# Ledger of designs, part 45: peptides against a protein of PDB entry 3J47

Target 1, 121 residues: chain A of PDB entry 3J47
Amino acid sequence: IRLTNQLKSLKGLQSKLKDVVEYLDKVINKELPINHTILGKLQDVFNLLPNLGTPDDDEIDVENHDRINISNNLQKALTVKTNDELMVIYISNLVRSIIAFDDLIENKIQNKKIQEQRVKD
Target 2, 69 residues: chain B of PDB entry 3J47
Amino acid sequence: YEEKEESNLAATKSMVKIAEQYSKRIEEEKELTEEELKTRYVGRQDPKKHLSETADETLENNIVSVLTA

## One batch from the design tools (peptide; made by RFdiffusion4, then SolubleMPNN)

Design b2_p14_2_s4
Fold by OpenDDE base, seed 5:
Structure b2_p14_2_s4 (fold): chain B 121 residues (1-121), chain C 69 residues (1-69), chain A 14 residues (1-14)
Amino acid sequence: as target 1 above (121 residues)
Amino acid sequence: as target 2 above (69 residues)
Amino acid sequence: DEKALQEILDALKA
């Protein structure tokens, strides 16, 4: 289910990106007027999806570099957050393992005591 | 797509909740371990079993959280 | 807790 949903989202994103590219190409070719609303939504999408392939560095005007840096910082922050989450999960699993081991030892001790009692009977 | 986005949002919220629950679970685990120790001295098997079961449940929840992250 | 665990392990070995 989760993998399927992720795949579906990725496919949808891919389709949307393709549509955006096609739109941008039409705007560049002056086939369509520049729609500020679409550009704003596109910027929002880029801000929400920082891992969208860096457009080739060459033609991006200086103002876009600052935004790219913000995106990179956001990506770094998200990566740190992910790492922290993974660390918490790891520690949790370790703690659970320790508890389970303690319980196993206790069970073994109890079993030994039961066995000793049976030998005395 | 909307369902997946909602699922991801729910998962993210769940992760925050999991972090909080994790802290709480650690405390619960400590309480269970203490109870298990007490049960060992008193010779009553039931509290120890309950502690073990709670620890197992905590482990299971963490595994599910990892799979969801 | 660790000392208690070790004691338990020792008891199991006995």
Scores: peptide ipSAE 0.425, ipTM 0.827, DockQ to the pose 0.005; fails the geometry check
Fold by OpenDDE base, seed 2:
Structure b2_p14_2_s4 (fold): chain B 121 residues (1-121), chain C 69 residues (1-69), chain A 14 residues (1-14)
Amino acid sequence: as target 1 above (121 residues)
Amino acid sequence: as target 2 above (69 residues)
Amino acid sequence: DEKALQEILDALKA
């Protein structure tokens, strides 16, 4: 369910972006007048998008940097964060698997001992 | 779309919480393993089973976390 | 713990 919702959201975003691109192409080709309201909203969206291009502003606080790398540099940082989280989950799963195997081995040993006792009996 | 965005945000917050819970779960898993080891010495199957179950639950939670991520 | 695991593995193989 959650994954499906995320996928649906991404698809919706993709569709909207495609519409924007198509609109921009039509504006560039002078086929449609520039809708100032749409452009303003797009500018706001672009401003909210983590600055994909300008590397220069060094001072963005380190704590937000791990969070903020969402869009391009931000998206890269978010990708890194996501990768780190996935790694942690992966390691956790491995640890659980190891513990489960240890328990299985112990159970098998116990079962074998019980079987050996039954044969002696 | 807004509902999904909210769901994604909630999922991200849940992932952070899951990371904290994961650390705690790892510790719980270790404790269960120690109890299982102790139970091995005592010869009781029940503590070992409980440890295995806890380990399985921890694994399941991690898998769900990965799937949610 | 590791030795115990190995002993268990060996016991499973016997």
Scores: peptide ipSAE 0.467, ipTM 0.846, DockQ to the pose 0.005; fails the geometry check
Fold by OpenDDE base, seed 3:
Structure b2_p14_2_s4 (fold): chain B 121 residues (1-121), chain C 69 residues (1-69), chain A 14 residues (1-14)
Amino acid sequence: as target 1 above (121 residues)
Amino acid sequence: as target 2 above (69 residues)
Amino acid sequence: DEKALQEILDALKA
């Protein structure tokens, strides 16, 4: 469920970005007037997003380290942090899995011993 | 999309709490392993089972944390 | 612990 929601959110963001690009292309082609409301909301999103390198210069500015999968240049630093957090969770899951397997193995050994005793009796 | 954004924000806040809980969960996992060791020594199946169950719960919580992250 | 695990694996194979 959570992974699905994250994926859906990412897909939604991607779709929105695509719509913005398509809209900008139409404005450049003078097919549609500039929708000031959409541009204003987009600007607000860009301002809230840590300095996503302006779409013009290809240089992926890796600025701020802290938070999850938001946007391009700062997204790289954020991606690193997210990766670190994911690694910690992954390691934790592995540890829990190992413990669970150890218990399962022990239970299986005990069950075999019980069966062997029942055969002797 | 807005509901998902709110969910992601809540998940991020939960991740900070999860980091603190992670350390505690590791300790709980160790305690379960110790109980399993004790159960192996004492020959009582119940403590061992409890340790295994706690380890499973810890694993589940970690999985949920990863999915939230 | 590793030796015990191996013994268990061997016991499971038998």
Scores: peptide ipSAE 0.448, ipTM 0.839, DockQ to the pose 0.006; fails the geometry check
Fold by OpenDDE base, seed 1:
Structure b2_p14_2_s4 (fold): chain B 121 residues (1-121), chain C 69 residues (1-69), chain A 14 residues (1-14)
Amino acid sequence: as target 1 above (121 residues)
Amino acid sequence: as target 2 above (69 residues)
Amino acid sequence: DEKALQEILDALKA
């Protein structure tokens, strides 16, 4: 179920990105105006998923190179945050695994001692 | 797609909470290690078992966090 | 702690 939902979301994102690219091309060619609703939804998706692609550039005039750079920086910052969270989770799992292994070893040692005592009796 | 988007939003909020809880989980892990050490010295199986159980609970919580991330 | 862990690992192998 979860994997299927993730795949569906990825497919939806891919389709949306394709639509955004097509829309941007039409805007560049002055064939269509910018769709603000699509842009807003795309921004929301990027805020939630830092690894996902570029926001819809429908109305941004070529002179706003600074805004594009700011948007890219924000996306990078979100990606870094996600990476940090994943790293913390990884380290935590590693520590728990080490503790579990230590307990396993101790249990095995105790079991061996019990077996040795039984052989002596 | 909408249901998945909602799930992703909830997961992101959960990640923020997980970051705060991570420090508490590390502390719980240390407590488990101390109990295991005490059990080893006293020769009592009960404290060691308790430490192992707490470590397992900490691991499970981390796994759930990874799956939510 | 690390030495104790290693000793346990060695004991498990024996």
Scores: peptide ipSAE 0.443, ipTM 0.832, DockQ to the pose 0.006; fails the geometry check

Design b2_p14_3_s1 (from b2_p14_3, 11 letters changed)
Fold by OpenDDE base, seed 2:
Structure b2_p14_3_s1 (fold): chain B 121 residues (1-121), chain C 69 residues (1-69), chain A 14 residues (1-14)
Amino acid sequence: as target 1 above (121 residues)
Amino acid sequence: as target 2 above (69 residues)
Amino acid sequence: DLEELLEYLKKLQE
């Protein structure tokens, strides 16, 4: 259920992003008027995006291409971070499983000893 | 979509918390293992049981974290 | 020890 919801959200986001790109292209080409409401919402979305590296205030005319690359790099970094987190969780689960197994073994040994003592008696 | 986004945001926050808790969980697991080892040597079942329970709790938390991630 | 654990597991299978 959760994974399905995440996938659906990602698909929705992807579709929305595509629509935005198409809209922006049309605006750039003067095929459509600038819709201020859409731009405002887009800005809000960007503000909610984890700060894909605030380049420091220098007005570097970083060509839109560099911004896209930075965004991709940030997404990659986020993916790596997520992977690391998943790895940690996996290791933790493994360790817990080992401990639980050790306890089970000890319990079985104890039970066997108790049974052996009962048979001797 | 919005509900899922909220869920993902909550999950992300939970993941950060999990990262912080992970170190603590590892330490708790070690302590439990030591208690279990001590219980093996001393023949006291109670410390071993406690260690096992703590390990189980740690495992459950990790599983929940994985499911949230 | 891992060896002791293995022996215990072996005993349980038995």
Scores: peptide ipSAE 0.421, ipTM 0.837, DockQ to the pose 0.006; fails the geometry check
Fold by OpenDDE base, seed 5:
Structure b2_p14_3_s1 (fold): chain B 121 residues (1-121), chain C 69 residues (1-69), chain A 14 residues (1-14)
Amino acid sequence: as target 1 above (121 residues)
Amino acid sequence: as target 2 above (69 residues)
Amino acid sequence: DLEELLEYLKKLQE
């Protein structure tokens, strides 16, 4: 079950990455002007991916309805979504690891107690 | 573009909901772990193991939910 | 709860 869930998450991430790649391909093909601001924001999002912090949504100047900005905003949104998903997966994995470790410690303590009882007997 | 934006917005809302569910499940997992710790202090191995397993299952379900969203 | 876990870990290392 856990592996299946991880696979599903990975598939979701893969789909998003594909979307990003498609966007980048469009930019490379000069179908869209390289909006350095978008790339910068995307990079910031990727750089913030390891940082659990929600990127401040603030400065999207709504004014220039250029199709390019919408695509960039969508890409940013998808990237943020992907980052959030990855973050959740990462946290979940950490929590599971912690629980597993706790169980191992407890098992070790129990084994020690059993050994001590056997020596008393 | 507008359709894609709407789809992204919907997806974002879904993600927020999943995040909330995840937070709740993490709390449930923590509670289960605490109960396991209490059971171990009492020397009851079986209840502690069961609690640990339940916590693990809860975490798994949370991950699946986040991935599915 | 976290402190108790840490103490348990210490006991296991010991």
Scores: peptide ipSAE 0.380, ipTM 0.822, DockQ to the pose 0.008; fails the geometry check
Fold by OpenDDE base, seed 4:
Structure b2_p14_3_s1 (fold): chain B 121 residues (1-121), chain C 69 residues (1-69), chain A 14 residues (1-14)
Amino acid sequence: as target 1 above (121 residues)
Amino acid sequence: as target 2 above (69 residues)
Amino acid sequence: DLEELLEYLKKLQE
């Protein structure tokens, strides 16, 4: 039941994403004006998705369904599992960034201590 | 539809594996941070440096994973 | 502590 509901939601999202891509293609081709409402809904979907994607993820055209499956962000939008993976990647990157920052801070503190010792000498 | 579903399933499985690897990398990063914290307290630069290097490596691997995705 | 790290980063930027 839960898996079926997830699959149904994923199918619904896929259909919606397809509609968005079709709309974006029409906008790119200047056939239709940018539907701000669709873009806003897409943004809302992306905001509900941990913002793991580059800003360009909003423009990912539906035609490349294969590329969509490759794109963890799009797969997250399409597949809850992909969302979880993207979330994990995001969290991991954040954690790594924090650790790297901590190391930079420590290195800077050490360098400052070394400089202070050199000035005292 | 079925081929796409199968592809999505395969991609999802791959993503789960990546998530597991990422979780492991996060744990390694946490260990590095703990060593850094310990090194900050003990004043031993070497463990802290090692933790930093491991954290950087973990970050790099995550970036590569994001770029590959 | 995260706060101490932030303070260290701030010191590094200075």
Scores: peptide ipSAE 0.432, ipTM 0.839, DockQ to the pose 0.009; fails the geometry check
Fold by OpenDDE base, seed 1:
Structure b2_p14_3_s1 (fold): chain B 121 residues (1-121), chain C 69 residues (1-69), chain A 14 residues (1-14)
Amino acid sequence: as target 1 above (121 residues)
Amino acid sequence: as target 2 above (69 residues)
Amino acid sequence: DLEELLEYLKKLQE
């Protein structure tokens, strides 16, 4: 189920990237002017999401453009949340490792004291 | 797309719950460390050992959480 | 003490 959902999301992203490439090709061929607003939004998405691709078509109804922007904002928010969670986990693991190390040190000191007492004896 | 969005939302909620559990485990680990410190001063080995064991359990739970995330 | 802990860590690394 999880892998299937990830694959479906990747396929959707791939389709969207294909549309962007097609739009860019039309702009290069001077069939359509570069929509600066779309490019600006795409840049914002790329700045927020180092991994995810941009959709192309100019005449997509203002509603679809807003949906794409909402989707990008949601993905960015999810990425930020994931980063925060990873940071918390990392800090927690570090703290546990420090505590475990302190206990190991104390145990070693105790063992050394026991050995020194046996030699005196 | 909608099913994936629902799955992502559920995963996000699960992650928030894990974060809360992690915060609680960190607090439990701190309490055990204080008991170990007290045991070092009193010269009783048993409380210190118990604190160390609790810290180890907390670490193990964090590792499992990282692997599951 | 923190110093004793540091010394023990050094001994563990040897």
Scores: peptide ipSAE 0.433, ipTM 0.832, DockQ to the pose 0.007; fails the geometry check

Design b2_p14_3_s3 (from b2_p14_3, 12 letters changed)
Fold by OpenDDE base, seed 3:
Structure b2_p14_3_s3 (fold): chain B 121 residues (1-121), chain C 69 residues (1-69), chain A 14 residues (1-14)
Amino acid sequence: as target 1 above (121 residues)
Amino acid sequence: as target 2 above (69 residues)
Amino acid sequence: DLEEFLERLKKLQQ
């Protein structure tokens, strides 16, 4: 459920971004007048977006640690944070899996011991 | 979209809380393992079962955390 | 504990 909501939010953002790109292309092609209100809102969104480093600027150390995939250069730092969080979750799942396996093995040993006792009787 | 954004923000805040809870859950998992060890010594199946159940709950919570990430 | 667990696992595989 939570993953589905996040995926839905991401899809919504992607759709909105696509609409903006399509609008900008129409403005560049002089098919539509520049809607200043939409551009203002887009500028506000871009200002709230951590600086998407130009694809050429490999070096922009964007300090902002927050997991949100909003900016590509910040996305590198955010990708590192996301990777660290995913790693923690992965390790946690492994630990739980190991414990569950340990319990399963112990249960199997106990069941085998009970069966051996029943065969001896 | 706004409702989903709010839900994502709430999920992100929940992830931070989950990270703190994760450390606590690891400790709870260790306690369950210790209880299982104690149960092996006492020969009672019940503490071992409780440890297994808590380990499973810890696994489920980690899976939910992964799904939230 | 881990070694004993592995030995128990080995015994279960027999």
Scores: peptide ipSAE 0.398, ipTM 0.830, DockQ to the pose 0.006
Fold by OpenDDE base, seed 1:
Structure b2_p14_3_s3 (fold): chain B 121 residues (1-121), chain C 69 residues (1-69), chain A 14 residues (1-14)
Amino acid sequence: as target 1 above (121 residues)
Amino acid sequence: as target 2 above (69 residues)
Amino acid sequence: DLEEFLERLKKLQQ
């Protein structure tokens, strides 16, 4: 359910972005008047997006980088955080699986001993 | 779309809490493994079953954490 | 012990 909701939101964002690009192309070609309300909302979205492409300011503090998969550099730091979290979850699942297998093995050995005792009887 | 965005934000906050709980869950898993080892020496089946059940609960919590991530 | 676990795993594979 949660993953499906994330995919639906991402698809909705992709469709809206495509509509914006098509609108901007029509405005550049003077085919349609500029809708100032749509442009204002898009500008707000772009301002909320972490700076993708300006090469110059080196010293953006490393500390706040962890949370948001927003565009390339910040997206890279967030990808690293997501990768670390996925790795921890993977290791945890592996450890739990190993413990569960140890219990299954012990149960199988006990069942085999019970069967061998019943045959001797 | 807005409901899904709100759900994703709630999931992200839950993930931070899960990271803190993860260290505690690892220690709880180790303690259960020690109890299982002790139960094997004592020859009582009941404590071993309890250890297995707690290991399964720990696994389920990690799976829920992955689904929230 | 890890060694006992590995031995038990081998017994499950048989």
Scores: peptide ipSAE 0.420, ipTM 0.836, DockQ to the pose 0.006; fails the geometry check
Fold by OpenDDE base, seed 5:
Structure b2_p14_3_s3 (fold): chain B 121 residues (1-121), chain C 69 residues (1-69), chain A 14 residues (1-14)
Amino acid sequence: as target 1 above (121 residues)
Amino acid sequence: as target 2 above (69 residues)
Amino acid sequence: DLEEFLERLKKLQQ
């Protein structure tokens, strides 16, 4: 469910971005006047989006934006954080798998002992 | 889209909570392993079964957390 | 714990 919602949001963003590109192309071609309202909303979205492309501007506090598959430089730091989180989860799963395997082995040994006792009786 | 974004934000907060719960779950897993060790010494089947079930539940929760991350 | 586990594993292989 959550993954499906994230995928749906991403698809919606992609569709909206495509519509913006199509609109910008029409404006460049002088077919339509610039819709200032759409452009303003887009500018607001871009201002909220960490600057994906230009490496030049200053010390914006990299700390808070863990989850957004957003742009390359902040994305690189976020990708590293995501990779570290995935590694921790992977190690956790391995530890649990080892414990489950240990229990399975013990259960098998116990079952074998019970069978051996039944054969002796 | 907003509902899904809100769901993703909730999922993010849940991941932070999952990290805290993960540390706690590791401790619970260790306690279960100790109970299995005790069960081996005492020869009681019941504590070992409970430990195995709790370890499996902990694994399932981690897998769900990974799928959500 | 690990050594005991390995010994148990060895007993399962027999």
Scores: peptide ipSAE 0.409, ipTM 0.827, DockQ to the pose 0.006; fails the geometry check
Fold by OpenDDE base, seed 4:
Structure b2_p14_3_s3 (fold): chain B 121 residues (1-121), chain C 69 residues (1-69), chain A 14 residues (1-14)
Amino acid sequence: as target 1 above (121 residues)
Amino acid sequence: as target 2 above (69 residues)
Amino acid sequence: DLEEFLERLKKLQQ
């Protein structure tokens, strides 16, 4: 259920991002006027996104390409963080599985010893 | 979608907390393994059982965390 | 620890 909800949210976000890209392309092509309300909502979404590294105050003239690269770098950093978290969970599960297996082996050894003792008696 | 997003956000926060708890659980799991080793040497069944139970709880919590993640 | 585990596994298979 929870993973399904997360996946649904991610899909919804992806669809919304696609719609935004399509809208931006239409605006760039002058097919549609700039809708300030949509841009404002997008800005709010971007502001709620973990701070893309504060562009250092210096050069205002960093072309749109560099902002996209910074966004990509932050997205990459977030992806790396998510991957690290998944890796930790995976390692934890492996460790628990190994311990559980060790206990099962020990239980089996004990059961075998009990059975051997019962046969001798 | 919003409910899932809220659930995912809560899950992500929980995952960060789970990562911390996971680090702690890994340490607890290591302690359990050491106690199992000690219990094997001492022949005391009870510490080994406790270690096994703690390992199982740790495993279950990790599985729940993975399923929640 | 792993080696002892493997040895225990081997003992269980016997």
Scores: peptide ipSAE 0.408, ipTM 0.834, DockQ to the pose 0.006; fails the geometry check

Design b2_p14_4_s1 (from b2_p14_4, 10 letters changed)
Fold by OpenDDE base, seed 1:
Formats: sequence, C-alpha cells, structure tokens
Structure b2_p14_4_s1 (fold): chain B 121 residues (1-121), chain C 69 residues (1-69), chain A 14 residues (1-14)
Amino acid sequence: as target 1 above (121 residues)
Amino acid sequence: as target 2 above (69 residues)
Amino acid sequence: SILKKLEDLRDLLS
C-alpha cells in the first residue's frame, strides 16, 4: 500500500511537471497567459520537496541553470540518505542472521553430544 | 496524491527513528552473543537460549523496520 | 560470538 501510494504520487508529479512544461511553452509562444494557480501549487510542492525548483517565467537562463543544479544536488543528497538507510537495514539483517546461525550450530553440537552419550550407554 | 505525499513524509520520519532504534538493537544483539559465549563456558542450556532469543527479537525488529521503510 | 559459532560449525561438519 505505501509503495503503491508513493508510485502514484510520483506519477502525479510527473504528469504535473509535463503539464507545466507544456504551459510554459505556450506562454513563451504568446498563445496563453501564465496560470498563477498552477505555478503556486508547483511552488508548494517544491517547498515540500527539499530540492525541487521550478523556474519562474521571468527568470534569466543563467538563474534557471543554477536552480536546476541545486535541485539535482538535493535529489542526490536524498538518494544518498535513502541508500544509507538501506545499508543499515541490510547490516542489521545480516547480524541477526549470523546470530541465528550461531545458535543453530550450538544446538547441533549439543544434539551430537547427546547422541554420542546415548550410544555409549 | 496528497495522501501519498503525507504518508511518505511520515514514513521518512519513521525511518529516521528506526535507524536510531536499529543502532540500539545492534548493541543489544552483541550483548546477547556475549551471554551465549558465557553459557558455553559455564553451563549448558539457559544463557545460550536467552542470547539466541534476544538475537531473534533484534532480527525481527530490523525486518519490520525494513518492511516499513 | 561469531568466532565461537564458526568453531561450532566446524565441529558440526567434522
């Protein structure tokens, strides 16, 4: 359920981003005015998402490039954080497995000793 | 979409907490292993069993954390 | 201990 919700959100974001791009292209071509409501919603999404930047229509090309780079850096940082969390989980599972294996070995050794005593008797 | 976003944010916060708990659980697992070692030297069944149980509990918690993450 | 477990495994295989 959680993973499905995350995927849905991501798909929604992708669709919205595509719509924004299409809108911006139309504005550049002087076909439509800027939709302030859409821009506001995008800004809210970017504020909630650490490194998602939307270029403003009035911003200079250089500023847009810098913002894109900043956004990429933030996304990379988030990815690294996720990887670290996964590593911790993996290590923990490995440690638990090792402990369980050790206990199993000990139990087998004990069982073998018991069997040997039974044969002697 | 908004519900999913909220869920993801909550999950991320939970993951941070889980990471801290995991570190603590790892330490607990080490303690259990030491108890198992002591049991091998002093007496037969009881300390080793306790160590094994603690290790299992630690593993289970980690698995749940991974699944939640 | 991991070392003790390894030793136990060796003994079991033997």
Scores: peptide ipSAE 0.428, ipTM 0.832, DockQ to the pose 0.009; fails the geometry check
Fold by OpenDDE base, seed 5:
Structure b2_p14_4_s1 (fold): chain B 121 residues (1-121), chain C 69 residues (1-69), chain A 14 residues (1-14)
Amino acid sequence: as target 1 above (121 residues)
Amino acid sequence: as target 2 above (69 residues)
Amino acid sequence: SILKKLEDLRDLLS
């Protein structure tokens, strides 16, 4: 559900961005007047979002280093955090697998003992 | 879209919480393993089964965490 | 524990 909602939000954003691009193209071509309200909202969105096109490390807010963000520059710092989280998950899965394997071995040993007792009877 | 955004934010917060809970889950898994060891020596199968079930639950929670990431 | 599992494996192979 969470992934689906995120995907839906991203799709909605993509659609809106496409509409904005189309609108901007029409304005550039003098086919439509500039909608100041839409542009203002778009500017607000860009101000709230980390700049996706700037590779400059100086624009990376250190305070957001530990939070997952879609922006590439902030994404570099966030990628480190994401990598760490994935590593933790991987290690956790490995540990669980080892425990499960151990239990399987114990079960096999028990089964073998039961079979040996049955053969003696 | 706002509802999905809120859900994503909640998911992110949940991931942080999961990371904290992960340490606790690891400890719980260790405890179950010790119970299995004790059960092996005592010859009772029930405690071992319980340990295995707890380990499985821990694994499931980790998988959910991966899916949330 | 991992050690116990290793012991169990040894017992299984014996």
Scores: peptide ipSAE 0.430, ipTM 0.831, DockQ to the pose 0.009; fails the geometry check
Fold by OpenDDE base, seed 2:
Structure b2_p14_4_s1 (fold): chain B 121 residues (1-121), chain C 69 residues (1-69), chain A 14 residues (1-14)
Amino acid sequence: as target 1 above (121 residues)
Amino acid sequence: as target 2 above (69 residues)
Amino acid sequence: SILKKLEDLRDLLS
């Protein structure tokens, strides 16, 4: 559900961006006037979005290091946080698996002992 | 879309909580393992089974956390 | 202990 919602949000954003591009193309071609309100809102959105367009991978905003976000510059720090979280989850899963395996081994040993005792009786 | 964004934010907050829970789960898993070890000496299958079940539950929770991330 | 479990694993494989 969460992933689906995230995908839906991304798709919505993509659609809006496409609409903006199409609008801008029409304005450039003098087919439609510039809607300043829409452009202003889009600019606000872009300002709120981590700078997606800057190719320089090196600008990591320190404030977002521990947050998961998909945008490139600030996203790098966010990506690190996401990776750390994923690593923790991965390690946790491994630990659980090891414990489960240990229990299985013990159960098997006990079963073997029971079988051996039954054969001796 | 807004609902999804809110859901994502909630998921992120949940991840922080998961990190805290993770530490607790690790401790619980260790305790269960110790109990299992003790149970091995006592020969009681029930405590061992409980430990195994708890470990499995912890694993499942971690998997769900990964899927949520 | 982990060592005991390893020994048990060895015994199971034997």
Scores: peptide ipSAE 0.412, ipTM 0.840, DockQ to the pose 0.009; fails the geometry check
Fold by OpenDDE base, seed 3:
Structure b2_p14_4_s1 (fold): chain B 121 residues (1-121), chain C 69 residues (1-69), chain A 14 residues (1-14)
Amino acid sequence: as target 1 above (121 residues)
Amino acid sequence: as target 2 above (69 residues)
Amino acid sequence: SILKKLEDLRDLLS
């Protein structure tokens, strides 16, 4: 279920990005006026989402360069934090697995001993 | 998408709690191991089984945490 | 203990 939700989220994001690209293309072609509301929402999304997409270098105004760098640094920091959390969870899982396997082995050994005793009787 | 975003946010908050709970879970695992040791000493299979089950539950919780992260 | 588990594994393999 969780993986499915994540996949759905990614697909949704992909679709939205495609729509944005299509919209931008239409604006460039002067087929549609610039929709300020859509742009505002997109900006909000980009501010909230770690800039996963390398913005195409071409339209980055010089003033945005510093902001982009800051955003990239923030995204990197968030990625590092996420990785650290995942590592902790991974280690925890490994520890639990080891304990579970140890118990399983012990149970198997005990069962084997019981079977051997039954054969001797 | 909004529902998933909310779910992700909730998961992130849960991860913070998981970090705190992780230490506690480690301690619980140790306690289970101690119970296993006691079971081995007493020769009672039931405590050993219980320890194994608790370890499995702990593992499951960790897996869920990883999926949430 | 880990040692006991190792012993158990040995017994299982024997």
Scores: peptide ipSAE 0.413, ipTM 0.837, DockQ to the pose 0.009; fails the geometry check

